# Ledger of designs, part 124: peptides against a protein of PDB entry 6UG1

Target 1, 304 residues: chain A of PDB entry 6UG1
Amino acid sequence: SNEERKRRKYFHMLYLVCLMVHGFIRNEWINSKRLSRKLSNLVPEKVFELLHPQKDEELPLRSTRKLLDGLKKCMELWQKHWKITKKYDNVGLYMRTWKEIEMSANNKRKFKTLKRSDFLRAVSKGHGDPDISVQGFVAMLRACNVNARLIMSCQPPDFTNMKIDTSLNGNNAYKDMVKYPIFWCEVWDKFSKKWITVDPVNLKTIEQVRLHSKLAPKGVACCERNMLRYVIAYDRKYGCRDVTRRYAQWMNSKVRKRRITKDDFGEKWFRKVITALHHRKRTKIDDYEDQYFFQRDESEGIPD
Target 2, 301 residues: chain A of PDB entry 6UG1 as posed
Amino acid sequence: SNEERKRRKYFHMLYLVCLMVHGFIRNEWINSKRLSRKLSNLVPEKVFELLHPQKDEELPLRSTRKLLDGLKKCMELWQKHWKITKKYDNEGLYMRTWKEIEMSANNKRKFKTLKRSDFLRAVSKGHGDPDISVQGFVAMLRACNVNARLIMSCQPPDFTNMKIDTSLNAYKDMVKYPIFWCEVWDKFSKKWITVDPVNLKTIEQVRLHSKLAPKGVACCERNMLRYVIAYDRKYGCRDVTRRYAQWMNSKVRKRRITKDDFGEKWFRKVITALHHRKRTKIDDYEDQYFFRRDESEGIPD

## One batch from the design tools (peptide; made by RFdiffusion4, then SolubleMPNN)

Design b2_p20_1_s2 (from b2_p20_1, 15 letters changed)
Fold by OpenDDE base, seed 1:
Structure b2_p20_1_s2 (fold): chain B 304 residues (1-304), chain A 20 residues (1-20)
Amino acid sequence: as target 1 above (304 residues)
Amino acid sequence: SEFEKLLEELYNKLEELIKS
């Protein structure tokens, strides 16, 4: 019905705000001074120096290569720190079906919310789910004065799915769900004026995204619980930015159709949500990023 | 702030949704 379409749209909007707020809160928690002091001790001086290379005046690419090597070593150090990777409870922050949402509404199970103190303890001990691990990795880089962003791929229920039964066809194995991350890191390369993508936990990869990312879900089974629609970046200064354009090869032709921003009302609403979560002034880094997004939009073209 | 309280409430609701 038209009513059910509206209900799913509004529920998607509410769920998206809750997810974006979760990312904001986790981003605040990883700015903990107590955590920072502990995590900085994981990074040897030689690795710290690689994270902060001098500008090579002859070839800025040499400085980028040092930074990339430093980030690789940080991933290795993080793997040594992280002792226990817990599985997600149920589907974690992956996308739920509408049927699962309806069933959950009937089951008033009191779940114990993860408190800030418990999160900080989990990161400090190296015990937690993959999301906590990624968030802790971002905290470690921030403890080393690296301009690292927490990236969150927000997975609200698909409001474009109007099927009554939204049960997933078959045993979507936990393996297919977790094949691609929900959280990752970006690091600002001051030499190339670009964000470097870092997945320290899942794919254990570092990439300089040009047209497509390895972190973008591919294949039907993986996309059922992980649809690239809202990739939100949270920086150390409480900036909040939509960075979906970086990771979406087909933003205009495919991704936009699955976003609330497909219409002017949704675009204006989503911009208000981003603005409410963006607690810093604009910087030259934002200008370089917006220029990159513009060039990516021009290069994709208008969908036929 | 009121905003921080709202964020905490939304976080708690989200954690309930995640664990359900």
Scores: peptide ipSAE 0.029, ipTM 0.676, DockQ to the pose 0.822
Fold by OpenDDE base, seed 3:
Structure b2_p20_1_s2 (fold): chain B 304 residues (1-304), chain A 20 residues (1-20)
Amino acid sequence: as target 1 above (304 residues)
Amino acid sequence: SEFEKLLEELYNKLEELIKS
């Protein structure tokens, strides 16, 4: 019905705000001074120097290569620190079906919320789910004075899916779900004036995204619970930015149709949510990023 | 702030919704 379509749209909006708030809160928690002091001790001086290379005036690419090597070594150090990767409880922050949401409303299970103290302990011990591990990795880079962002791929239920029964009958449903991450890291390269993408936990990859990312879900089974629609960046100064354009090859032709921002009302609403979560002044880094997004929009063109 | 409290309440409601 038209009523059910409205209900799903409003529920998607509420769910999206709650996910974006979750990312904001986790980004505050990883700024803990106590955690920062502990995690800085995991990074030896030689690796710290690679993270902060001198500017090569002759060939700036040499400085970027040192930074990339430093980030690779930080991923290796993080793997040694992280002792226990827990499975997600149920589907974690991956996308739920409408049927699962309706069933959940009937099942008032009191779940224990993860407190700030429990999170800080989990990161410090190296025990937790993949999301906690990525968040801890961002905290370690920030402890080393690296301009690292927490990235969250927000997975609200698909308001464009009007099917009643979307029973995911696959035995491999969990394996396909966790094939691509929900959380990752971006690091500012001051030499190339670009964000470097880092997945320290899932794919264990570092990339300089130009046209497509390895972190963008591919294949029907993987896209059932991980649909790239809202990739939100949280920086160390409490900046909040939509960075979906970086990871979406087909933003205009495919991704926009699945976003609340497909219409003017949704665009204005979503901009209000971003503005409410953005607690810093604009910087030259934001100018370089917006210029990159503009060039990506021009290169994709208008869908025919 | 009141906003941070509202965000924490929304987060807790979401975590209930996501874990159920």
Scores: peptide ipSAE 0.029, ipTM 0.680, DockQ to the pose 0.833
Fold by OpenDDE base, seed 4:
Structure b2_p20_1_s2 (fold): chain B 304 residues (1-304), chain A 20 residues (1-20)
Amino acid sequence: as target 1 above (304 residues)
Amino acid sequence: SEFEKLLEELYNKLEELIKS
């Protein structure tokens, strides 16, 4: 019905706000001074120096290469620190079906929320789910004074899916779900004026994204619970930015159709949510990023 | 702040919604 379409749209909006607020709170928690002091001790001086290369005036690319090597070594150090990767309880922050949401609403299960103290303990011990691990990695980079962003791929239920019974049946559903991350890191390269993508936990990869990312879900089974629609960046200064354009090859042709921002109402609403979560002034980094997104939008063209 | 408390409440409600 038209009413059910409206209900799903509004529920998607509410769920999206909740997810974006979750990312904001986790971004505050990883700014903990107590955690920062502990995590800085994981990074040797030689690795810290690689994270902060001098500008090579002859070849700025040499400075970028040092930063990339420093980030690679940080991933290796993080793997040594992280002792226990827990499975997600149920589906974690991956996308739920409408049926799962309806069934959940009927089950007044008291879920134990993760408190800030428990999170800080989990990161400090190296024990937790992949999301906690990624968030801890961002905290370690921030402890080393690196301009690292927490990235969250928000997975609200698909309001464009009007099917009632989307039972995801299958033993491989968890493996397909966790094939691609929900959380990752971005690091500002001051030399190239670009964000470097870092997945320290799932794919264990570093990317300089041009047209496509390895972190973008591929294949039907992986896209059932991980649909790239809202990739939100949270920086160390409590900035909040939509960075979906970086990771979406087909933003205009495919991704936009699955976003609340497909219409003017949704665009205006989503901009208000971003603005409410963006607690810093604009910087030249934002200008370079917006210019990159503009160029990516022009290069994709209008879908025929 | 009051805002941080509201965010924490929304977070808790979200975690309940997401773990359910």
Scores: peptide ipSAE 0.029, ipTM 0.674, DockQ to the pose 0.790; fails the geometry check
Fold by OpenDDE base, seed 2:
Structure b2_p20_1_s2 (fold): chain B 304 residues (1-304), chain A 20 residues (1-20)
Amino acid sequence: as target 1 above (304 residues)
Amino acid sequence: SEFEKLLEELYNKLEELIKS
């Protein structure tokens, strides 16, 4: 019905705000000065020097290569620190079906929420789910004075799916779900004027995204619970930016159709949410990023 | 702040929703 379409749209909007707020709170927690002091001790001086290379005036690419090597070594150090990767309870922050949402509304189980103190302890011990691990990795890079962003792929229920039964097939669902991350890292390369993508936990990869990312979900089974629609970046200065354009090859033709921003009302609403979570002034880094997004929009062209 | 309290409430509700 038209009513159910409206209900699913509004529920998607509410769920998206809750997810974006979760990312904001986790980004605040990883800025803990106490955690920063502990995590800086995991990085030897030689690795710190690679993270902060001198500018090569002849070939800036040499400085970028040193930074990439430093980031690789940080991923190796992080793997040594992280002792226990817990499975997600149920589906974690992956996308729920409409049927699962309707069923959960009836089961008011009081779950113990993760407090800030418990999170900081989990990161410090190296015990937690993959999301806590990625968030801790961003904290370690920030402790080394690296301009690292927390990236969150927000997975609200699909308001474009009007099927009544959205049940997913059980056993292989977890493996396909966790194939691609929900959280990852971006690092600012001051030499190339670009963001470097880092997945320290899931795919264990570093990439300089040009047209497409390895972190973008591929295949029907993987996209059931992980649909690239809202990739939100949280920086160390409490900036909040939509960076979906970086990771979406087909932003205009495919991704936009599944976003609340498909219409002018949704675009204006989503801009208000971003503005409410963006707590810093604009910088030259934002100018370079917006220029890159503009070039990517022009290169994709207008969808037929 | 009142905003921080609201964010914490939303976080707690979201974590309940995630674990359910």
Scores: peptide ipSAE 0.028, ipTM 0.671, DockQ to the pose 0.821

Design b2_p20_1_s3 (from b2_p20_1, 13 letters changed)
Fold by OpenDDE base, seed 3:
Structure b2_p20_1_s3 (fold): chain B 304 residues (1-304), chain A 20 residues (1-20)
Amino acid sequence: as target 1 above (304 residues)
Amino acid sequence: SEMRKEFEKLAEELEKLVKS
């Protein structure tokens, strides 16, 4: 019905705000001074120097290569620190079906929200789910004065799916779900004027995204619980930015149709949500990023 | 924080919307 379409759209909007606020709160927690002091001690001086290379005036690419090598070594150090990767409880922050949402509302399962103290302890011990591990990795890089962002792929229920039964059949549902991450890291490369993508936990990869990312879900089974629609970046200064354009190859043709921003009302609403979560002034880094997004929009073209 | 109270309120509104 038209009413059910409106209900699903509204529920998607509220769920999206809840996810974005969750990302904001986790970004505050990883700025903990106590955690920062502990995590800085995991990074040897020689690795710290690679994270902060001098500018090579002859070949700036040499400085980028040093930064990439420093980030690779930080991923290796993080793997040594992280002792226990817990499975997600149920589906974690991956996308729920409409049926699962309706059934979960009847089951007053108090989602045991992890307290700040428990999170800080989990990161400090190296014991937790993959999301806690990524968040801790971002905290370690920030402790080393690296301009690292926490990235969250927000997975609200698909308001474009009007099927009544969306039961996901399959024994491999968990493996397919966790094949691609929900949280990752971006690091600012001051030499190339670009964000470097870092997945320290899932794919254990570093990439300089041009047209597409390795972190973008591929295949029907993986996309059922992980649809790339809202990739939100949280920086150390409490900036909040939509960076979906980086990771979406087909933003205009495919991704936009599944976003609340497909219409003017949704665009204005989503801009208000981003603005409410964005607690810093604009910087030259934002200018370079917006220029990159503009070039990516022009190169994709208008869908026929 | 104020944002946490807003998040809890939004979660309660979500729960109401799913039960309706």
Scores: peptide ipSAE 0.022, ipTM 0.665, DockQ to the pose 0.198
Fold by OpenDDE base, seed 4:
Structure b2_p20_1_s3 (fold): chain B 304 residues (1-304), chain A 20 residues (1-20)
Amino acid sequence: as target 1 above (304 residues)
Amino acid sequence: SEMRKEFEKLAEELEKLVKS
């Protein structure tokens, strides 16, 4: 019905706001001064120096290579720190089906929300789910004065899916679900004027995204619970930005059709949500990023 | 405080969208 379409659109919007607020809160928690002091001790001086290379005036690419080597060593240090990767409780922050949402509404299951104290303890001990691990890695880089963003791929229910029964076959679902991350890191490269993508936990990769990312879900089974639609970046100064364009190869042709921003109302609404979560002034970094997104939109063109 | 007010406005706009 038209009513069920409206209901699913609304519920998608509400769920998206809740996810984006969750990302904001986690980004605040990883700015903890107590956590920062503990995590800075994990990074030796030689690795800190690689994270802060001098500008090579002859070849700026040499400075970028040092930063990349520093980030690789930080990823290795983080793997040594992290002792226990817990499985997600149920599906974590991966996409739920409409049936799972309806069943969860009827079951007053007390979602045990992780408290700030429990999060800080989990990161400090190296015991937690993959999301806590990635968030802790971003905290470690911030403790080393690196301009690191927490990235969240928000997975609200698919309002474009009008099927009544969206039951997923249970057995292989977890492996396919966790094949691609929901949280990762970006690091600002001041030399190349670009964001470097870092997945320290799942794919254990560092990439400079040009046209596509390795973190973008591929294949039907992986896309059932992880659809690239809303990739939100949270910086150390409480900036909030939509960075979906970086990770979406087909933003205009494929991704936009599955976003609330497909229409002018949804675009205006989503801009208000971003503005409400964005607590810093614009910087030259934002200008370089917007120029990159513009060039990517022009290069994709209008879908035929 | 300001963020909370913006979320309250967003909630009101969402309610209008459901009632429409």
Scores: peptide ipSAE 0.025, ipTM 0.612, DockQ to the pose 0.075
Fold by OpenDDE base, seed 2:
Structure b2_p20_1_s3 (fold): chain B 304 residues (1-304), chain A 20 residues (1-20)
Amino acid sequence: as target 1 above (304 residues)
Amino acid sequence: SEMRKEFEKLAEELEKLVKS
């Protein structure tokens, strides 16, 4: 019905806000000074120097290469620190079906909300799910004075799916779900004036995204619980930015149709949510990023 | 109309909650 379509849009909006607030809270927790002091000790001086290369005036690319090597070594150090990767309980923060949502409303499953103290202990010991591990990696880079963002791919239920039964059956459903991350890192490269994408846990990759990312879900089975629609960046200064354009090859043709921002009401509403979560002044880094997004929109063109 | 007003209110309440 038209009412069910409205109900699903509103539930999607509410769920999206809850996810974005969750990302904001986790971003605050990883700014812990106590955690920072512990995690800085994981990074040797030689690796710290690679994270902070001098500007090569002849070839700025040499400085970027040193930073990339430093980030690679940080991923290796993080892997040595991380002792226990827990599986997600059920689907974690991956996308739920409408049927799963309706069934969960009847089951008062007490979500054991992880407390801040438990999170900080989990990161410090290297024991937790992949999301906690990524968040801890961002904390380690921030402890080394690297401008690292926490990235969250928000997975609200698909309001464009009007099917009643969307039950996902299959023994491999968990493997397909976790094939691509929900959380990752971005690092500012001051030499190239670009964000570097870092997945320290899932794909264990570093990339400079131009047109496409390795972190963008591909294939029907992977996209059932991980649909790239809302990629939100949380920085160390409590900035909040929509960075979906970086990771979406087909933002205008495909991704926009699956977002609340497909209409003017949804766009205005989503801007209010971003503005609410954005607690810092604009910087030149935001100008370079917006220029990159503009060029990506022009290069994609208007879908026919 | 009513649910739109509720969501505008929710966005404003969130803006207050996160700025506090």
Scores: peptide ipSAE 0.025, ipTM 0.677, DockQ to the pose 0.058
Fold by OpenDDE base, seed 5:
Structure b2_p20_1_s3 (fold): chain B 304 residues (1-304), chain A 20 residues (1-20)
Amino acid sequence: as target 1 above (304 residues)
Amino acid sequence: SEMRKEFEKLAEELEKLVKS
């Protein structure tokens, strides 16, 4: 019905806000001074020096290479620190079906919300799910004075799916779900004026995204619970930015159709939500990023 | 619609809550 379409749209909007606030809260928690002091001790001086290379005036690419090597060594150090990777409870923050939402509303299952103290303990011990591990990795980089962002791929229920039953049938559903991350890291390269993408936990990869990312979900089964629609960046200064354009090859032709921002009302609403979560002034880094997004929009062209 | 007003209000309340 038209009413059910409206209900699903509004529930998607509410769920998206809750996810974005969750990302904001986790971004505050990883700024903990007590956690920072503990995590800085995991990084040897030689690795710290690689994270902070001198500017090579002749070839800035040499400085970028040192930073990339420092980030690789930080991923290796993080793997040594992390002792226990827990499975997600149910689907974690991956996308739920409409049927799962309806069933969960009837079942008063008290979601045990992880407290700040329990999160900080989990990161310090190296015991937790992949999301806690990525968030802890961002905290370690921030403890080393690296300009690292927490990235969250928000997975609200698909308001474009109007099927009554949206049950997912499949024995490999968990493996397909966790094939791609929903949390990762970005690091500012001051030499190339670009963000470096870092997945320290899932794919264990570092990339400089040009047109496509390895972190973008591919294949039907993987996309059932992980649709690239809302990739939100949380920085160390409490900035909040939509960075979906970096990771979406087909933003205009495919991704936009599945976002609340497909219409003017949804775009204005989503801009208000981003503005609410954005607590810092604009910087030259934002100008370079917006210029990159503009060039990516021009290069994609207008969808036929 | 009444629901649009509620979601605008939620965005404004969120803006207040997060700026505080």
Scores: peptide ipSAE 0.025, ipTM 0.601, DockQ to the pose 0.057

Design b2_p20_1_s4 (from b2_p20_1, 12 letters changed)
Fold by OpenDDE base, seed 1:
Structure b2_p20_1_s4 (fold): chain B 304 residues (1-304), chain A 20 residues (1-20)
Amino acid sequence: as target 1 above (304 residues)
Amino acid sequence: EEQKKLFEELAELLDELVKS
């Protein structure tokens, strides 16, 4: 019905706000001074120097290569620190079906909310789910004065799915769900004027995204619980930015149709949500990023 | 019914928050 379509749209909007606020809160927690002091001790001086290379005036690419090597070594150090990767309870922050939402609303399941103290302890011990691990990695880079963002791929229920029964066949193995991350890192390269993508936990990869990302879900089974629609970046200064354009090859043709921002009402609403979560002034880094997104929109073209 | 009302109320509140 039209009513059910409206209901699913509004529930998607509410769920998206809750996810974006969750990302904001986790981004605040990883700025903990106590955590920063502990995590800085994991990074040797030689690795710190690689994270902060001098500008090579002859070949700026040499400086980027040093930064990339420093980030690689930080990933290796992080793997040594992280002792236990816990499975998610149920689906974690991956996408739920409409049926799962209705069933969860009927079941007064007390969601055990992880407290800040428990999060900080989990990161410090290296014991937690993949999301906690990624968030801790971002905290370690920030502790080393690296301009690292927490990236969250928000997975609200698909309001464009109007099927009555959206039960996933039980064969959607936990493996297919977790094949691609929900959280990752971006690091600002001051030499190339670009964000470097870092997945320290899942794919254990560093990427300079050009046209497509390795972190973008591929295949039907993986996309059922992980649709690339809302990739939100949280920086160390409480900036909040939509960076979906970086990771979406087909933003205009495919991704936009699955977003609340497909219409003017949803675009205005989503801008209000981003603005409410954006607690810093604009910088030249935002200008370079917006220029890159513009060039990516022009290069994709208008969908035929 | 109560859940439907709560979703309708939240939808109205979201619409009001967007109009404000």
Scores: peptide ipSAE 0.020, ipTM 0.619, DockQ to the pose 0.043
Fold by OpenDDE base, seed 5:
Structure b2_p20_1_s4 (fold): chain B 304 residues (1-304), chain A 20 residues (1-20)
Amino acid sequence: as target 1 above (304 residues)
Amino acid sequence: EEQKKLFEELAELLDELVKS
């Protein structure tokens, strides 16, 4: 019905706000001064120097290479720190089906909320799920004065799916679900004027995204619980930005059709949500990023 | 009524996400 279509749209909007607020809160927690002091001790001086290379005036690429080597060594140090990777409870922050939402509504299953103290303890001990691990890695980089963003791929239910039963056939569902991350890191390269993508936990990869990312879900089974639609970046200064354009090869032709921003009402609403979560002034880094997004929109073209 | 229940569940989910 038209009513069910509206209900699913509004539920998607509210669920998206909840996820974006969760990302904001986790971004605040990883700015903990107590956590920062503990995590800085994991990074030896030689690795800190690689994270902060001098500007090579002759070849800025040499400075970028040092930063990339420093980030690789930080990933290796983080793997040594992280002792226990817990499985997600149920589906974690991956996409739920409409049936799972309706069933969860009927079952007052108290979500075990992870208190700030428990999160800080989990990161400090190296015991937690992959999301806590990524968030802790961002905290370690921030403790080393690196301009690192927490990235969250928000997975609200698909409001474009109008099927009554949206049950997923379950056997390989967990392996396919966790094949791609929900959380990752971006690091600002001041030399190339670009964001570097870092997945320290899942794919254990560093990339400089040009046209596509390795972190973008591929294949039907992987996309059932992880649809790239809302990739939100949270910086150390409480900035909030939509960075979906970086990771979406087909933003205009495919991704936009699955977003609330497909219409003017949804675009205006989503801009208000981003603005409410964006607690810093604009910087030259934002100008370089917006220029990159513009060039990516022009290069994709208008979908036929 | 169903919308109210859905909003209450989402408010609980928000409260849980804010407390998490």
Scores: peptide ipSAE 0.024, ipTM 0.673, DockQ to the pose 0.123; fails the geometry check
Fold by OpenDDE base, seed 2:
Structure b2_p20_1_s4 (fold): chain B 304 residues (1-304), chain A 20 residues (1-20)
Amino acid sequence: as target 1 above (304 residues)
Amino acid sequence: EEQKKLFEELAELLDELVKS
């Protein structure tokens, strides 16, 4: 019905706000000074120097290579620190079906929320789910004075899916779900004027995204619970930015159709949500990023 | 402060929703 379409749209909007707020709170928690002091001790001086290379005036690319090598070594150090990777309870922050949402509304389960103190202890011990591990990795880079962002791929229920029964049956459902991350890291390269993408936990990869990312879900099975629609960046100064354009090859042709921002009402609403979560002034880094997004929009073209 | 509290409550509700 038209009413059910409206209900799913509004529920998607509410769920998206809640996800974006969750990302904001986790980004605040990883700014803990106590955690920062503890995590800085994981990074030896030689690796710290690679994270902060001098500018090579002859070939700025040499400085970027040192930074990339430093980030690789930080991923290796993080793997040594992280002792226990817990599985997600149920589906974690991956996308739920509409049927799962309707069934969960009937189950008054007392959920044990993760308190800030428990999160800081989990990161400090190296015990937790993959999301806590990524968030801790961002905290370690920030402890080393690296301009690292927490990235969250927000997975609200698909309001464009009007099917009643969307139950996902399959023994491999968990493996397909966790094939691609929900959380990752971006690091500012001051030499190339670009964000470097870092997945320290899932794919264990570092990339300089030009047209496509390895972190973008590919294939039907993994896209059932992980659709690239809302990739939100949280920086150390409480900036909040939509960076979906970086990771979406087909933003205009495919991704927009699955976003609340497909219409003017949704665009204005989503801008209001971003503005409410963006607690810093604009910087020259934002100008370089917006210029890159503009060039990516022009290069994709208008969908036929 | 009130917005922060509302956001914490929404995040708790979401963490509850995610574990359900």
Scores: peptide ipSAE 0.026, ipTM 0.668, DockQ to the pose 0.864
Fold by OpenDDE base, seed 4:
Structure b2_p20_1_s4 (fold): chain B 304 residues (1-304), chain A 20 residues (1-20)
Amino acid sequence: as target 1 above (304 residues)
Amino acid sequence: EEQKKLFEELAELLDELVKS
């Protein structure tokens, strides 16, 4: 019905806000001074120097290569620190079906919310789910004065899916679900004026995204619980930015149709949500990023 | 109108959740 379409749209919006606020809170927790002091000790001086290369005036690419090597070594150090990767409880922050949402509303299951103290302990011990591990990695880079962002791929229920039963077949669902991450890192390269993408936990990859990312879900089974729609970046200064354009090859043709921003009302609303979560002034980094997104929009063109 | 009001309430709730 038209009513069910409206209900699913509103529930999607509420769920998206809750996810974006969750990302904001986790971004605050990883700024903990106590955690920073502990995690800085994991990074030896030689690796710190690679994270902070001098500008090579002859070839700025040499400075970028040093930064990339430093980030690779940080990823290796993080793997040594992280002792236990727990499975997600149920589906974690991956996308739920509409049926799963309805069943969860009827079952007053007390979701055990992880407290800040428990999070800080989990990161410090190296014991937790993949999301806690990625968040801890961002905290380690921030402890080394690296301009690292926490990236969250928000997975609200698909309001474009009007099927009554959206039950997923259970057996291979977890393996396909966790094939691609929900959380990752971006690091500002001051030499190339670009964000470097780092997945320290899932794919264990560092990339300089041009047209597409390795972190973008591919295949039907993987996209059932992980649809690239709302990739939100949280920086160390409490900036909040939509960076979906970086990771979406087909933003205008495919991704936009599955976003609340498909219409002017949804676009205005989503901008209000971003603005409420964005607690810093604009910087030249934002100008370079917006210019990159503009060029990517022009290069994709209007879908025929 | 009712949709607009629900969105304003969600924006206010968000502002409260970010200030807390």
Scores: peptide ipSAE 0.029, ipTM 0.683, DockQ to the pose 0.068; fails the geometry check

